# Designs tried in a protein design run: peptides against a protein of PDB entry 4AID. Part 204

Target 1, 242 residues: chain A of PDB entry 4AID
Amino acid sequence: FDIKRKTIEWGGKTLVLETGRIARQADGAVLATMGETVVLATAVFAKSQKPGQDFFPLTVNYQEKTFAAGKIPGGFFKREGRPSEKETLVSRLIDRPIRPLFVKGFKNEVQVVVTVLQHDLENDPDILGMVAASAALCLSGAPFMGPIGAARVGWVDGAYVLNPTLDEMKESKMDLVVAGTADAVMMVESEIQELSEEIVLGGVNFAHQQMQAVIDAIIDLAEHAAKEPFAFEPEDTDAIKA

## One batch from the design tools (peptide; made by RFdiffusion4, then SolubleMPNN)

Design b2_p28_6_s2 (from b2_p28_6, 10 letters changed)
Fold by OpenDDE base, seed 1:
Structure b2_p28_6_s2 (fold): chain B 242 residues (1-242), chain A 28 residues (1-28)
Amino acid sequence: as target 1 above (242 residues)
Amino acid sequence: SIEEKVKYLDERLKEAYLKRAEKRKEEE
C-alpha cells in the first residue's frame, strides 16, 4: 500500500488529503478529511474520444450515502433513487469551476464522483468535496489545468470566518462559496443578508487568499502521487488561442 | 516525452508532474 498523505492546518482545522488506500482502479482517488467529515473523490477518464463527440462529456456526481446521511441533520433516509436537491446543487458547485480548466479540445469522457463517507455535523462536505475532486483530477493524469481551491466564507460578529461550522453559519450574514485557481477566481456562489458590496468583495478576496494553502497542498500531493500524465495532443486549431 | 504530455498543464502542476517522473525513475 503506497499511501501518500498531505496534512495542513486550514481555518483552524486539520485538512488531510490522502491517496493510495481506496479506489485504486480510478485514474485519481483522494480521501479528504476535515474534522470528522470525510469524502472520497474519484476521477475516471476515457483514454479515447468517442466517434462524433462534439462536446466535452464531463459528469460530476456528489453523493451523500445513506450511512452518512443518517447522521446529517435533515438527511432523510435518501432512498437509493433520485439525487437530493443538495446533491444536485453541490454537484454543480464542483462542476462549474473544474469544467473550464480542461485543455481545450479534450472530449474524452470524464467522470468525477464525490461520496460523503462521514459527516461530523460541524463541517459541511461540499467545500471538502470540491477540494477532493480537484485533488483527484490533479492526480489522475488527465489534461486538467487545475488545481482549484475552494472556501466558504461567513460573516460573523463583524469578521470574515473561513469555512464556518454549521452552527456558526446560523449566525452568519453571509454564505459565500468561492472556487479558483492560484491566479483566478473561477466561481462565486453567495447568499447575503444586508451586507455591503465592499464586504462581499472582501470576502471573495479572503476566500481566494485562504484557498492558496489548499492549492499548494494539492500540488505537493501531485508531486508525490500523480500518475503518468495522459498523452493528449489537442487538435492544431485549438492550441493556437491559448 | 513527458514534457510534451504536460505542456498544457498549469505551470505548478507541470513542475509537480516532472518532479514525480524523476522520483519514479529513482524508485525503479
Scores: peptide ipSAE 0.586, ipTM 0.920, DockQ to the pose 0.902
Fold by OpenDDE base, seed 2:
Parts: sequence; C-alpha cells; structure tokens
Structure b2_p28_6_s2 (fold): chain B 242 residues (1-242), chain A 28 residues (1-28)
Amino acid sequence: as target 1 above (242 residues)
Amino acid sequence: SIEEKVKYLDERLKEAYLKRAEKRKEEE
C-alpha cells in the first residue's frame, strides 16, 4: 500500500490526514484523525455528464454508522435506514462551502460520503468531516477549487478556543463553525449567547487564521498523493455569464 | 497538457498537482 500521511498539531490536538490504505476504488479517499475521533471521507465523480443534466448533481452524505455507535453519544437511538437530524445537518454543513467551489459548468455527478469510524467523546466529527471531505476532493482530480478548511470556535473564560472539546463547549458562550478557502470565508454557522458583534467577528477571523494550517496540510498531501487531474473543458456558454 | 487540466484550480493546489505530475514522471 502506498500510504501517504500528513500530521500537524492543530489547536493542541494531533490532526492526521491519511490516504492510500482504504477505499482505493474512490477517486479520493482520506482517513482523518483528530485526537481519537476518526472519519473516512470518499469522493467519487462521474467521468461524463448525463444527457440532459441541467444542474450540478452534488450529493454529500455524512454518516455515523452503527459500528461506531457504541462510542457515539446518542448513537443508540439511530433508526435503521434514515439519517438522523445531526447527520442531515452535518451533511449540509459540508455541502454548503464545497458546492460553490466546483468549476462553473461542471455537471458530472459527484458523491461525497463522510463516515464516522470512531468517536473519542472529545472531538466532534463534524469539523473533522469537513476537513476530510475537502482533502478527499483535492486528491480526487475533480475540478474543485478548494481546499477548504474548517474550524469550530468557542468562547470560554473570555478567550477564543479552537475546536473546543464537548466538555469545553458546555462552558462556551459561542458555537461558531467557519469554513473557508485560503483567501475567503465561505460559510459561517453560529449559536451565540449574549456576545458582542466584535467578539463574533473576531471569532470568524480567528477561525479563518487557524484553518490555514489545515489548508496547507491538504495541499501538502495533494502534492504527494493527488491523482491525475480530470480533463474538464467548460462549454463557452457558461463562461460568458460570469 | 496537465497545465490545461489544472488551470481552474486554486493556485496552490494547481502547483501541488504540477509537482505531483513531475514526481510521477520520475517514478516511471
């Protein structure tokens, strides 16, 4: 197995991005670990557009499967066959920042699947899933103008905390999820308890600064493990409407 | 060319793909 791995320290935790061990049939596959939380992201894209395809057919599925359920809070209550509210929400959190980063006119089917394999009860797999999905797309050869980074920011004892633990989040006055590229914030989702706009804006900036290390790690992994890029030529008609 | 395939990518990711392509040629 040609296993490529990038390891960084991120918010006082070890982030590992690994490819080449599992899901080799996917266009991109990344095993991401933060602490002892582990997710697998896979990206698959069609090599041709379906006849009559009028929209970009991106599907993002975040899943906390039953084999991990024994270590996932609330995992015991999963009804077989339907996504939980959390799975639906996190699927949207991953979809929102990546969807606009595909090259205009690309209408090939794309499927991103993020599967939680292990949960350490400290590190939420949502942020890790966003990072892993970004990495998998960047390795796939798809016409994806990523990477994105992602971060959660808390406000604990009058300070910003990068990716607070589940226990630290109980004391946090802010749950701020940010996703972005190196150059831009793409998505903000926030739950805030009586904080000033200045603190919130500072939190967005803090998140965007802290995610640069993740973006750099994905780029480094791509330099060593990316597939051949897909030859995509957008039709001239889609270029004119920009 | 590979340069044409990556022309729409982020500049840093584009550079990573180009470097990866060079490495693949050296491995062949």
Scores: peptide ipSAE 0.583, ipTM 0.921, DockQ to the pose 0.877
Fold by OpenDDE base, seed 3:
Structure b2_p28_6_s2 (fold): chain B 242 residues (1-242), chain A 28 residues (1-28)
Amino acid sequence: as target 1 above (242 residues)
Amino acid sequence: SIEEKVKYLDERLKEAYLKRAEKRKEEE
């Protein structure tokens, strides 16, 4: 197996991005690890557009496997078929920042699947899933204008905390999830408890600064593992609206 | 060309793809 790996220290934790071991049939596949939380992201895209396709058919599916979910507090045995509320929410968190980064006019079917393989009960797999999905898309050869990074920011004891543990989050006055490119914030989702706008804005800036190391890691992984880029030319009609 | 295929990508990602293409030619 031609296994490529990038390892960085990120918020006092080791982040590992790995490709080439599993899911080789996907266009992109990344195994991401932070602490003992492990996710697999796969990206698959159709090589042609369906006749009459009028919208961009992106599907993002975040899934917590039952064996991983059974260790998660409140992880009930998922009956086959319906995503949990958490899975639906995290699927949207991943979808929101990546959807606008596809080249205009690209209407080939794209499926991103993020599967939680292991959970350490400290590191939430949502942020890791966002990072892994970004990495998988960047490796796939799809016309994706990423990478994105992602970060969670807490406010604990009057300081910003990058990717607080689930226990640290109980004492946090802020749950701030940020996703963005190197140059721009693409998405903010926040729950705050009586914090000033200055602290919240500072949290967004802190997140965007801290995610640069992740963006750099994805680019480095792509340099070593990316597939042949897909030859795509947008239709002239969509180029005029740029 | 590979340059035409990557023209829409982020500049840093574009450079990564170009470098990867060079490495693939060396591995063949």
Scores: peptide ipSAE 0.587, ipTM 0.923, DockQ to the pose 0.866
Fold by OpenDDE base, seed 5:
Structure b2_p28_6_s2 (fold): chain B 242 residues (1-242), chain A 28 residues (1-28)
Amino acid sequence: as target 1 above (242 residues)
Amino acid sequence: SIEEKVKYLDERLKEAYLKRAEKRKEEE
């Protein structure tokens, strides 16, 4: 197996991005690990547009599998075949920042699947899933204008905390999820308890700064593992509207 | 060309794809 790996220290935790071990049939596949939480992201895209396709058919599916469910808070109630509220929410969190980054006029079907393989009960797989999805897309050869990074920011004891543990989050006055490119914030989702707008904005900036290391790691992984890029030319009608 | 295929990518990602394409040619 031609396994490529990038490892960084990120918020006092080891982030590992791996490709080439599993899901090799996908256009992109990344195994991401933070602590002992492990996710697999796969990206698959159609090599042609369906006749009459009028919208960009992106599907993002985040799943916490049953074998991990015994270790996932609330995992015991996952019935086969319907996403949980968490799975639906995280699927949207991943979708929101990546959807705008596809080249305009690209209407080939794209499927991103993020699967939680292991949960350590400390590191939430949502942020890791966002990072893994970004990495998988960047490796795939799809016309994706990423990478994105992502971060969760807490506010504990009057300080910002990058990717707080589930236990630290109990004491946090902020649950701030940010995703962005190197140059721009693409998405903010926040739950705030009695904090000033200044602290929240500072949290967004902190997240965006901290995710640069992840963006750099994805680019480095792509340099070593990316597929041949897909030859895409937008139709003349779509190019004029750019 | 490879350059035409990557023209829409982020500049840093574009460079990564170009470098990867060079490495693939050296491995073949």
Scores: peptide ipSAE 0.591, ipTM 0.924, DockQ to the pose 0.888

Design b2_p28_6_s3 (from b2_p28_6, 10 letters changed)
Fold by OpenDDE base, seed 5:
Parts: C-alpha cells; sequence; structure tokens
Structure b2_p28_6_s3 (fold): chain B 242 residues (1-242), chain A 28 residues (1-28)
C-alpha cells in the first residue's frame, strides 16, 4: 500500500491526514485523526457533465456510523435512513466553504462523503470532517481551488481556545466555527454568549491564522499523493472571470 | 501540459503539482 501521511501538532493535539490505505476507488480519500477521533472523507466526481445539467451538482454528506454511535453523544437516536440534525448541520458546514471554490462552469457531479469512524468524546468530528473533506478534494484532481482549513474557537477564562474539547465547550462563551483558504475566510458560524464584536472578530482572525497549519499540511499531502488534475476547460461563456 | 491542468488551482497547490512533476522527470 502506498500510504502517505502528514502529521502536525495543532492546538495541542495531533492531527494526522492519511491517504492510500482505504477507499482507493474514490478520486480522493483521506483518513483524518485528531486525538482518537477518526473520520474518513471521500471525494468522487464525474468525468463528464450530464446533458442539460443547469447547476453544479455538489452533494456533501456527513454521517456518524452506528458502530461509533455508542461513543457519540446523541448517537443512540439515529434512525436508519435519515440524517440526524447534527449530520445535516455538519454536512452544510462542510458544503458552504467548498461550494464556491469549484471552477466556474464545472457542472460535473461531485460527491463528498465524510464518515465518523471513531469518536474520543473530546474532539468533535465536525472540524475534522471539514479538514478531511478539503484534503480529499485536493487529492482528487477535481477543479477545486482549495484547500480550505477549518477551526473551532472557544472563549474560556478570557482567552481564545483552538478546537476546545466537548468539556471545555461547556464553559465556553463562544462556539465559533471558521473555514477559509490561505487568503480568505469563506464561512463563519457562531453561537455567542454576551461577548463583544471585538472578541468575535478576534476569534475569526485567530481561527484563520490557526488553520494555516492545516492548509499547509493538506498541500504537503497533495504534493505527495494527489491524482493528476482533471483536464477541465470551461466553455468560453463561463470563462469570464467575474 | 501539467501547467494547463493546474491553471485553475490554488497557487500553492499548483506549485505542489509542478514540483512533483519536476521530481518525477528527474527520477526518469
Amino acid sequence: as target 1 above (242 residues)
Amino acid sequence: SIEEKVKYLDERLKEAYLKRAEKKKEEE
């Protein structure tokens, strides 16, 4: 097996991005680990556009499998066949920052699937899922203008905390999820308890700074493991860089 | 060419692809 792995220390935790062991049939596949939380992201894209395709057919599915559910808070109530509220939310969190980063005019079907394989009860798989999805897309050869990074920021004892544990989040006055490229913030989602706008903006900046290490790690992994880029030429009508 | 294929990618990702393509040519 040609396994490529990138490991970094990130917010006092070990982040591992691995490819080449599993899901080889996908265009991109990344096993991401933070602490003992493990997610698998797969990216698959069609090599042709469907006739009459009017919109970009991106689907993002985050799922927490039942075998992990015994360790996932709220996992016991997963009815077969319907995403939970959390799964729906996290699927949207992953979708939002990646959707605008596809080359304009690319209307081939793209499927991103993020599967939680293990949960350590400390590290939430949502951020890890965002990172893994970004990495899988960068490895796939799809015309994706990523990578994105992602981070959660808490506010605990008057300080920013990168990717707070589930226990630290109980004491946090902020749940701030940020995703972005090296150069831009693409998405902000926040729940805030009585904090100033200055603290929140500082949190966004902190998140964007802290995610650079993840972006760098994805690029390093892609240098060693990315597939050949898909030869895509947008139609002349779509090639207008607005 | 590889350059044409990566023209839409992030510059750092583009550089990563180009660097890999160069290394592969040096090994052949």
Scores: peptide ipSAE 0.416, ipTM 0.856, DockQ to the pose 0.749
Fold by OpenDDE base, seed 3:
Structure b2_p28_6_s3 (fold): chain B 242 residues (1-242), chain A 28 residues (1-28)
Amino acid sequence: as target 1 above (242 residues)
Amino acid sequence: SIEEKVKYLDERLKEAYLKRAEKKKEEE
């Protein structure tokens, strides 16, 4: 197996991005680990557009497997077939920042699947899932203008905390999820308890600064493991509407 | 060319793909 791995220290935790061991049939596949939380992201894209396709058919599915879900707080035995509220929410969190980064006019089917394999009860798999999905897309050869990074920011004891643990989040006055490219913030989702706008804006800036190390790690992994880029030329008609 | 295939990618990702393509040619 040609296994490529990138390891960084990130917010006092070890982040590992690995490819080449699992899901080799996907266009991109990344096993991401933070602490003992483990996710698998896969990216698959069609090599042609369907006749009459008028919109970009991106599907993002975040899922917590039952063997991991039994350890996850609130992880009920999923009845087969419908995503939980959490899975639906996290699927949207991953979708929001990546959807606008596909090249205009690309209307081939894209499927991103993020699967939680293990949960340590400290590190939430949502942020890790966002990072893994970004990495899988960058490795896939799809016309994706990533990478994105992602970070959660808490406000604990008058300071910003990068990716607070589930226990630290109980004491946090802020749950701020940020995703972005190296140059831009693409998405902010926040729950805030009586904090000034200055503290919130500082949290967004802190998140964007801290995610640069993740973006760099994805780029380094792509240099060592990315597939051949897909040859795509946008149709002239979509260039005129920009 | 690989340069044409990566023309729409982020600049840093583009550079990573180009470096990878060079390295593959050296290994062949």
Scores: peptide ipSAE 0.500, ipTM 0.894, DockQ to the pose 0.866
Fold by OpenDDE base, seed 2:
Order: structure tokens, then sequence, then C-alpha cells
Structure b2_p28_6_s3 (fold): chain B 242 residues (1-242), chain A 28 residues (1-28)
């Protein structure tokens, strides 16, 4: 096994991005760890477009496995078969920032699957899942104009907190999830309690600055582990509508 | 070429792919 690993300190926690151990049949596969929360992201894409495909067929599926559910707070016994409300929401959180970053005209089927393998009850797997999905896509060779980073920002005791723990979030006046590229914020999702617009905007900027280390880590991992890039040529008609 | 395959990627990711391709050619 040619295992490549990138480790960084991020918000006072160790973030590990690993590839080469698990799901080697996928185009990209990343095992991401923050604290003791562990997710597996896999990216698979079709090497051809289906006849008559008129839209970009991206599917993002975030799932919490039943074996991990015994450690997940509020892990209701999921009836096998339908995503929970949480899984549906997190799947959308991952989908939103990555969907616009595929090269225009690319209509090959893409499937991103994020599986929670372990939960430490401190680090939410949603942020980690976003990072892992980004990394898996960057390693896959798909025509993906990432990486994205992601961060959660809290407001605790009059300060920004990067990726607050579940316990710190109880005291937080802000739940701000930001995803972006090196150059741009792509998505903001926020729940805010009586904070000024200035504090919120400062939180977005803080998130975007803090996620640069993650973006750098994904790029470093890609330099050492990425597959051959897929040969995609957009049709001339799709280039003209930019 | 690999340069054509990566021309639409983020510049830093593009550079990472190119460096990786160069390294593979040196190992062959």
Amino acid sequence: as target 1 above (242 residues)
Amino acid sequence: SIEEKVKYLDERLKEAYLKRAEKKKEEE
C-alpha cells in the first residue's frame, strides 16, 4: 500500500488527510481525521457521458454508519434505507460549494460518498466531511476546480473560535459554516444570536483565512498522491456562454 | 499533454499535478 498522509495543526486540533489505505477502487479516496472523529470520503466519476445527458449528474451522499452511530449524539436508530434529516442536510452542505467548481460542460456522473467511521463527541463530522470530499475530488483526476476548504466559526466570550467543540457550541452565539476556495467564499450557512453584521462578516473572513491551511494541505497531498488528470475537453458551445 | 488536461484546474492544484507528473517521469 502506498499510503500518503498530510498532517497539520488546525484550530488547536490535529487534522490528518490520508490516502492509499481504503477504497482504492475509487477515483479518489481520503480518510480524514480531526481529533478522534474519522470520515472516509470517496469520489467516483464516469469516464464518459451518458447519451442524452443534459445536466451535470452530481450525487453527494453523507452517511453515518450504524457502527459509528452508537457514539454519535442523537444517533436515533436509523431504519436502514433512508437518510436521516441530518444526513440530508450535511449532504447538501457538501454539495453546495463543490457543484459550481466542476468544469462547465462536464456531464459525466460523479458520486461523492462521505461516511462517518468514528465520532469523538467533540468534532462534528460535517466540516471534516467537506474537507475530505474536497480532498478526494482533488486526488481523483476529475475536472474539479477545487480544492475547497471549510470551517465552522463560533463566537464564545467575545472571540471567534475555529471549529468549536460540541460543548463550546452550547456557549456560542454563532454557528457559522463557511466553505471556499483559496480566492473566494463559495458558501455561507449561519445561525446567529443577536450579533452585529460586522461580527458575522468578520467571522466569514476569519473562516476563509483559517481554511487556507486546509487548502494547502489538500494541494500538498495531491502533489504526492493524485491520479492522472482526466482528459476532458469542453464542447465549444459551453465555452461561449461564459 | 498533461498541461492540456489540467489547464482548467485551480492554478495551485494544476502545479501540484504537473510536479507529480514530472516526478513520475524521473522515476521511470
Scores: peptide ipSAE 0.569, ipTM 0.918, DockQ to the pose 0.853
Fold by OpenDDE base, seed 4:
Structure b2_p28_6_s3 (fold): chain B 242 residues (1-242), chain A 28 residues (1-28)
Amino acid sequence: as target 1 above (242 residues)
Amino acid sequence: SIEEKVKYLDERLKEAYLKRAEKKKEEE
C-alpha cells in the first residue's frame, strides 16, 4: 500500500491527512484526523459528460454514520435514511466554497462524500470534513481550482481561538466558519453574540491566515499522492476569466 | 502534456503536479 501522510500542528492540535489506505476505488480519498475525530472524504467524478447535461452536477454529502452517531451530540435520534439537520447544513458548508472552484464548462458528475468515522466530542468533524473534501478533490485529478482551507474561529476571553473545542464554544461569543483558497475567502458563516463588525472582520482575517497551513498541507500531500490530472479542455467560450 | 492538463489549476497545485511529474521522470 502506498500510504502518504501529511501531519501538521494546527491550532494547538495535530492535523493528519492520509491517503492510500482506504477507498482506493475513489478518484480521491483522504482520511483526516484531528484529536480523535476522524473523517473520510471521497471524491469521484465521471470521465464523461452525460448527453444533454446543462448544469454542473456536483453532489456533496456529509454523513455521520450510525456507529459514530451514537456518540455525536444530536446524533442519537437519527433515523436511518434521512440526513439530519446537521448533515444537511454541513453538506452545504462543504458545497458552497468548492462549487465555484471547478473549471467553467466542466459538467461531468462529481460526488463528494464525507463520512464521520469517529468523534471525540471535542473536535467538530465539520471543519475536518471541509479540509478532507478539499484534499480529496485536489488528489482526484478533477479540474478543481482548490485547495480550500477551512477554520472555525471563536471569541473567548477577548481573543480569537482557532477551532475551539465544543466545550470552549459554550463560552465563545462567536461561531465563525470560514473557507477559502490561498488568495480569497470563499465562504463565511457566522453566529455572533454582541460583537463589533471589526472583531468579526478580524475573525475572518484570522481564519484565512490560519487556514494557510492547511492549504499548504494539502498541496504537499498532492505533490506526493495526486492522480494524473483529468484531461479537460474548457470550451473557448467558457475560458473567459471574468 | 502535463503542463496543458494543469494550466487551469491553482498555481500552487499546478506546481505540485509539475514537481510530482518531474520526480516520476527521475525515478524512471
Scores: peptide ipSAE 0.445, ipTM 0.869, DockQ to the pose 0.837; fails the geometry check

Design b2_p28_6_s4 (from b2_p28_6, 12 letters changed)
Fold by OpenDDE base, seed 2:
Structure b2_p28_6_s4 (fold): chain B 242 residues (1-242), chain A 28 residues (1-28)
Amino acid sequence: as target 1 above (242 residues)
Amino acid sequence: SIEEKVKYLDERLKEAYLKRAEKEKLKE
């Protein structure tokens, strides 16, 4: 197995991005680890458009498997089949920043699946899932204009904290999730407790700066492990309706 | 520029705050 791995120190934690071990049948597959939280992201895309396809059929599915649930906080006995509220919310968090980065006119089916394999009770799988999904798409050869990075920012004891632990988040006055490219912020989700706009804006800038190391790590992994880009030429017709 | 990023973020934050404030007002 040709296993490629990138390891960085990120916010005082080890981030590992690995490809080539699992899910080789996918177009892209990344095993991502932060602390002892582990996720598998897979990206699969159709090599042709369905006849009559009029929209971009992107599906993102974040799932917390029952075998990992024994270590997942609030892991209630999920009845088999329906996504939890958390799974639905995180699927949307991953979808939002990646959807606009696909080449305009690309209407082939794309499926991104993020599976939580392990939870350490400190590192939330949502941020790691966003990073892993970005990496899997960059490896896939899909016409995805990534990578994206992602970060959570807390405000604890009058300072920004990158990817606060679940315990640090109890003391945090801010839950700020940011996703973006090297050049742009694509998504911000925030829960703020009585903080100034200046502190919040500073938090977004902090997140965007801190995620550059992740973006660079994904690029480095892609340089060594990405598939050949899928040959896609957008039809000129979709350029006229903008 | 950083200034354009801040401006874009300010607009997005304002939209998000407005949407939250509208959702909170709809729950009252």
Scores: peptide ipSAE 0.006, ipTM 0.281, DockQ to the pose 0.015
Fold by OpenDDE base, seed 1:
Structure b2_p28_6_s4 (fold): chain B 242 residues (1-242), chain A 28 residues (1-28)
Amino acid sequence: as target 1 above (242 residues)
Amino acid sequence: SIEEKVKYLDERLKEAYLKRAEKEKLKE
């Protein structure tokens, strides 16, 4: 097994990105760990476009399977059924920043699956899932112009907190999720309690700065473990405008 | 264990991937 692993300290926690052990049949696969929370992200893309495909068929599916939820207090046995509201929301959180980063004209089916394997009850799998999905796409050879990083920012005792624990979030006046590239913020989601716009903007900047270490870690992993880029020539959409 | 869960997921993903590849080949 050619296992590649990147480890960084991030927000006072160890982030581990691993590839090559599992899901080898996927185009990209990353096992990501933060604390004792563990997610598996897989990226699969079709090598051809379906006839008559008019939109980019990206599907992101985040799943907190019952075997990880067994320690989640109040986690009713999620019957094998419809995605929970949380799973639907997190799937969208992952989708939003990655969708714009695919090469224009690429309309091959892409499926990203993020599965929570373990939850430590401190580290929310959503941020970890975003990071893992980004890494899996970068490893896949898909025409994805990532990586993205992601971060959650809290406001506790008059300070920014990177990736607050679930317990710290109870005391936080801000739940700010940011995703972006090295150069740009791609997505912001926020729940804010009585904070100034200045503090919120400062939180976005803080998140974007803090996610650079994750972006660099994904790049380093990809340099050592990425598949060959899929030979995709965008149809010269500029030639149709001429 | 996480490893057993991962192995199970890997097998299911492999089956899903094979079924997709078969469906794609059947549509060609």
Scores: peptide ipSAE 0.015, ipTM 0.334, DockQ to the pose 0.023
Fold by OpenDDE base, seed 3:
Structure b2_p28_6_s4 (fold): chain B 242 residues (1-242), chain A 28 residues (1-28)
Amino acid sequence: as target 1 above (242 residues)
Amino acid sequence: SIEEKVKYLDERLKEAYLKRAEKEKLKE
């Protein structure tokens, strides 16, 4: 097995991105670990567009599997069928920043699946899932103009905290999730207690700075393990408006 | 199909996780 691995220190925790061990049938697959939280992201895309496809058919599915549920907070035996509220929310958090980064006019089906395999009760798998999904897309050869990074920022004892633990988040006055490229912030979600706009904006900047190490790690992994880019020529939509 | 690939991946992941969890329980 040709296993490629990137390891970085990130917010005082070890982040590991690994490809080539599992899920070889996917176009891209990344096993991501932070602490003892483990997720698998897979990206699969169709090699042709369906006739009459009017919209970009991107589907993102974040899943907390029942076999991991014994270690996942609130992980009851989910009856097979409907995503939980958390799974629906995190699926949207992953979808939002990646959807705009696909090449305009690409309407082939794309499916991203993020599966939580292990939860350490300290590191939330949502941020790790965003990072893993970005990495899997970059490895896939899909016309995705990533990578994205992601970070959670807390405000604890008058300071910014990168990816606070679940226990630190109980004391945090801010839950700020940021995703972006090297050059731009693509998404912000925030739950804020009574904090100044200056502190919140500083949190966005802090997140964007801290995610650069993750973006660089994904690029380094992709340089060593990415598939050849899928040959896609965007239809000249500008030629029809002339 | 994409659905078949996803289903296959889900099954393989479940098997890998169960094998890991069994090995962890045997070390306790």
Scores: peptide ipSAE 0.020, ipTM 0.463, DockQ to the pose 0.022
Fold by OpenDDE base, seed 4:
Structure b2_p28_6_s4 (fold): chain B 242 residues (1-242), chain A 28 residues (1-28)
Amino acid sequence: as target 1 above (242 residues)
Amino acid sequence: SIEEKVKYLDERLKEAYLKRAEKEKLKE
């Protein structure tokens, strides 16, 4: 097994990105760990476009499987088959920043699956899932212009907190999720309690700065483990309609 | 263990991807 691993310290926690051990049949697969929270992201893309495919068929599926659900808050009653509200929301959180980073005209099916394997009740698997999905896409050879990083920012005791624990979040006046590339913020989602726009903007900037270490870690992993880029040339006709 | 969960998921993912790849080939 050619296992590649990148480990960084991130927000006072160890982030581990691993590939090559599991899901090797996927185009990209990353096992990501922060604390005792563990997610598996897989990326698969079709090697051809379906006849008459008019839109980019990206599907993102975040899943908190039943074997992990017994430890996941609110997961105790998850029946197999229907996504929970959380799973639906997190799937969208992952989809939003990655969708615009695919090469224009690429209309091959892409499926990203993020599966929560373990939850420590401190580190939310959503941010970890975003990071893992980004890494899996970068490894896949798909025409994805990532990586993205992601971060959650809290506001506790008058300071920004990177990736607050679930307990710290109870005291936080901000739940700010940011995703972006090295150069740009791609997505912001926020729940804010009586904070100024200045503090929120500062939180976005803080998140974007803090995610650079994750972006660099994904790049380093990809340099060692990425598949050859899929040979894709956009047809000239799709470039003219934009 | 986490390793057992990972192994189980890997097997299920492998089966799911194989079935999908077979379905895609049958549509060509």
Scores: peptide ipSAE 0.036, ipTM 0.531, DockQ to the pose 0.023; fails the geometry check

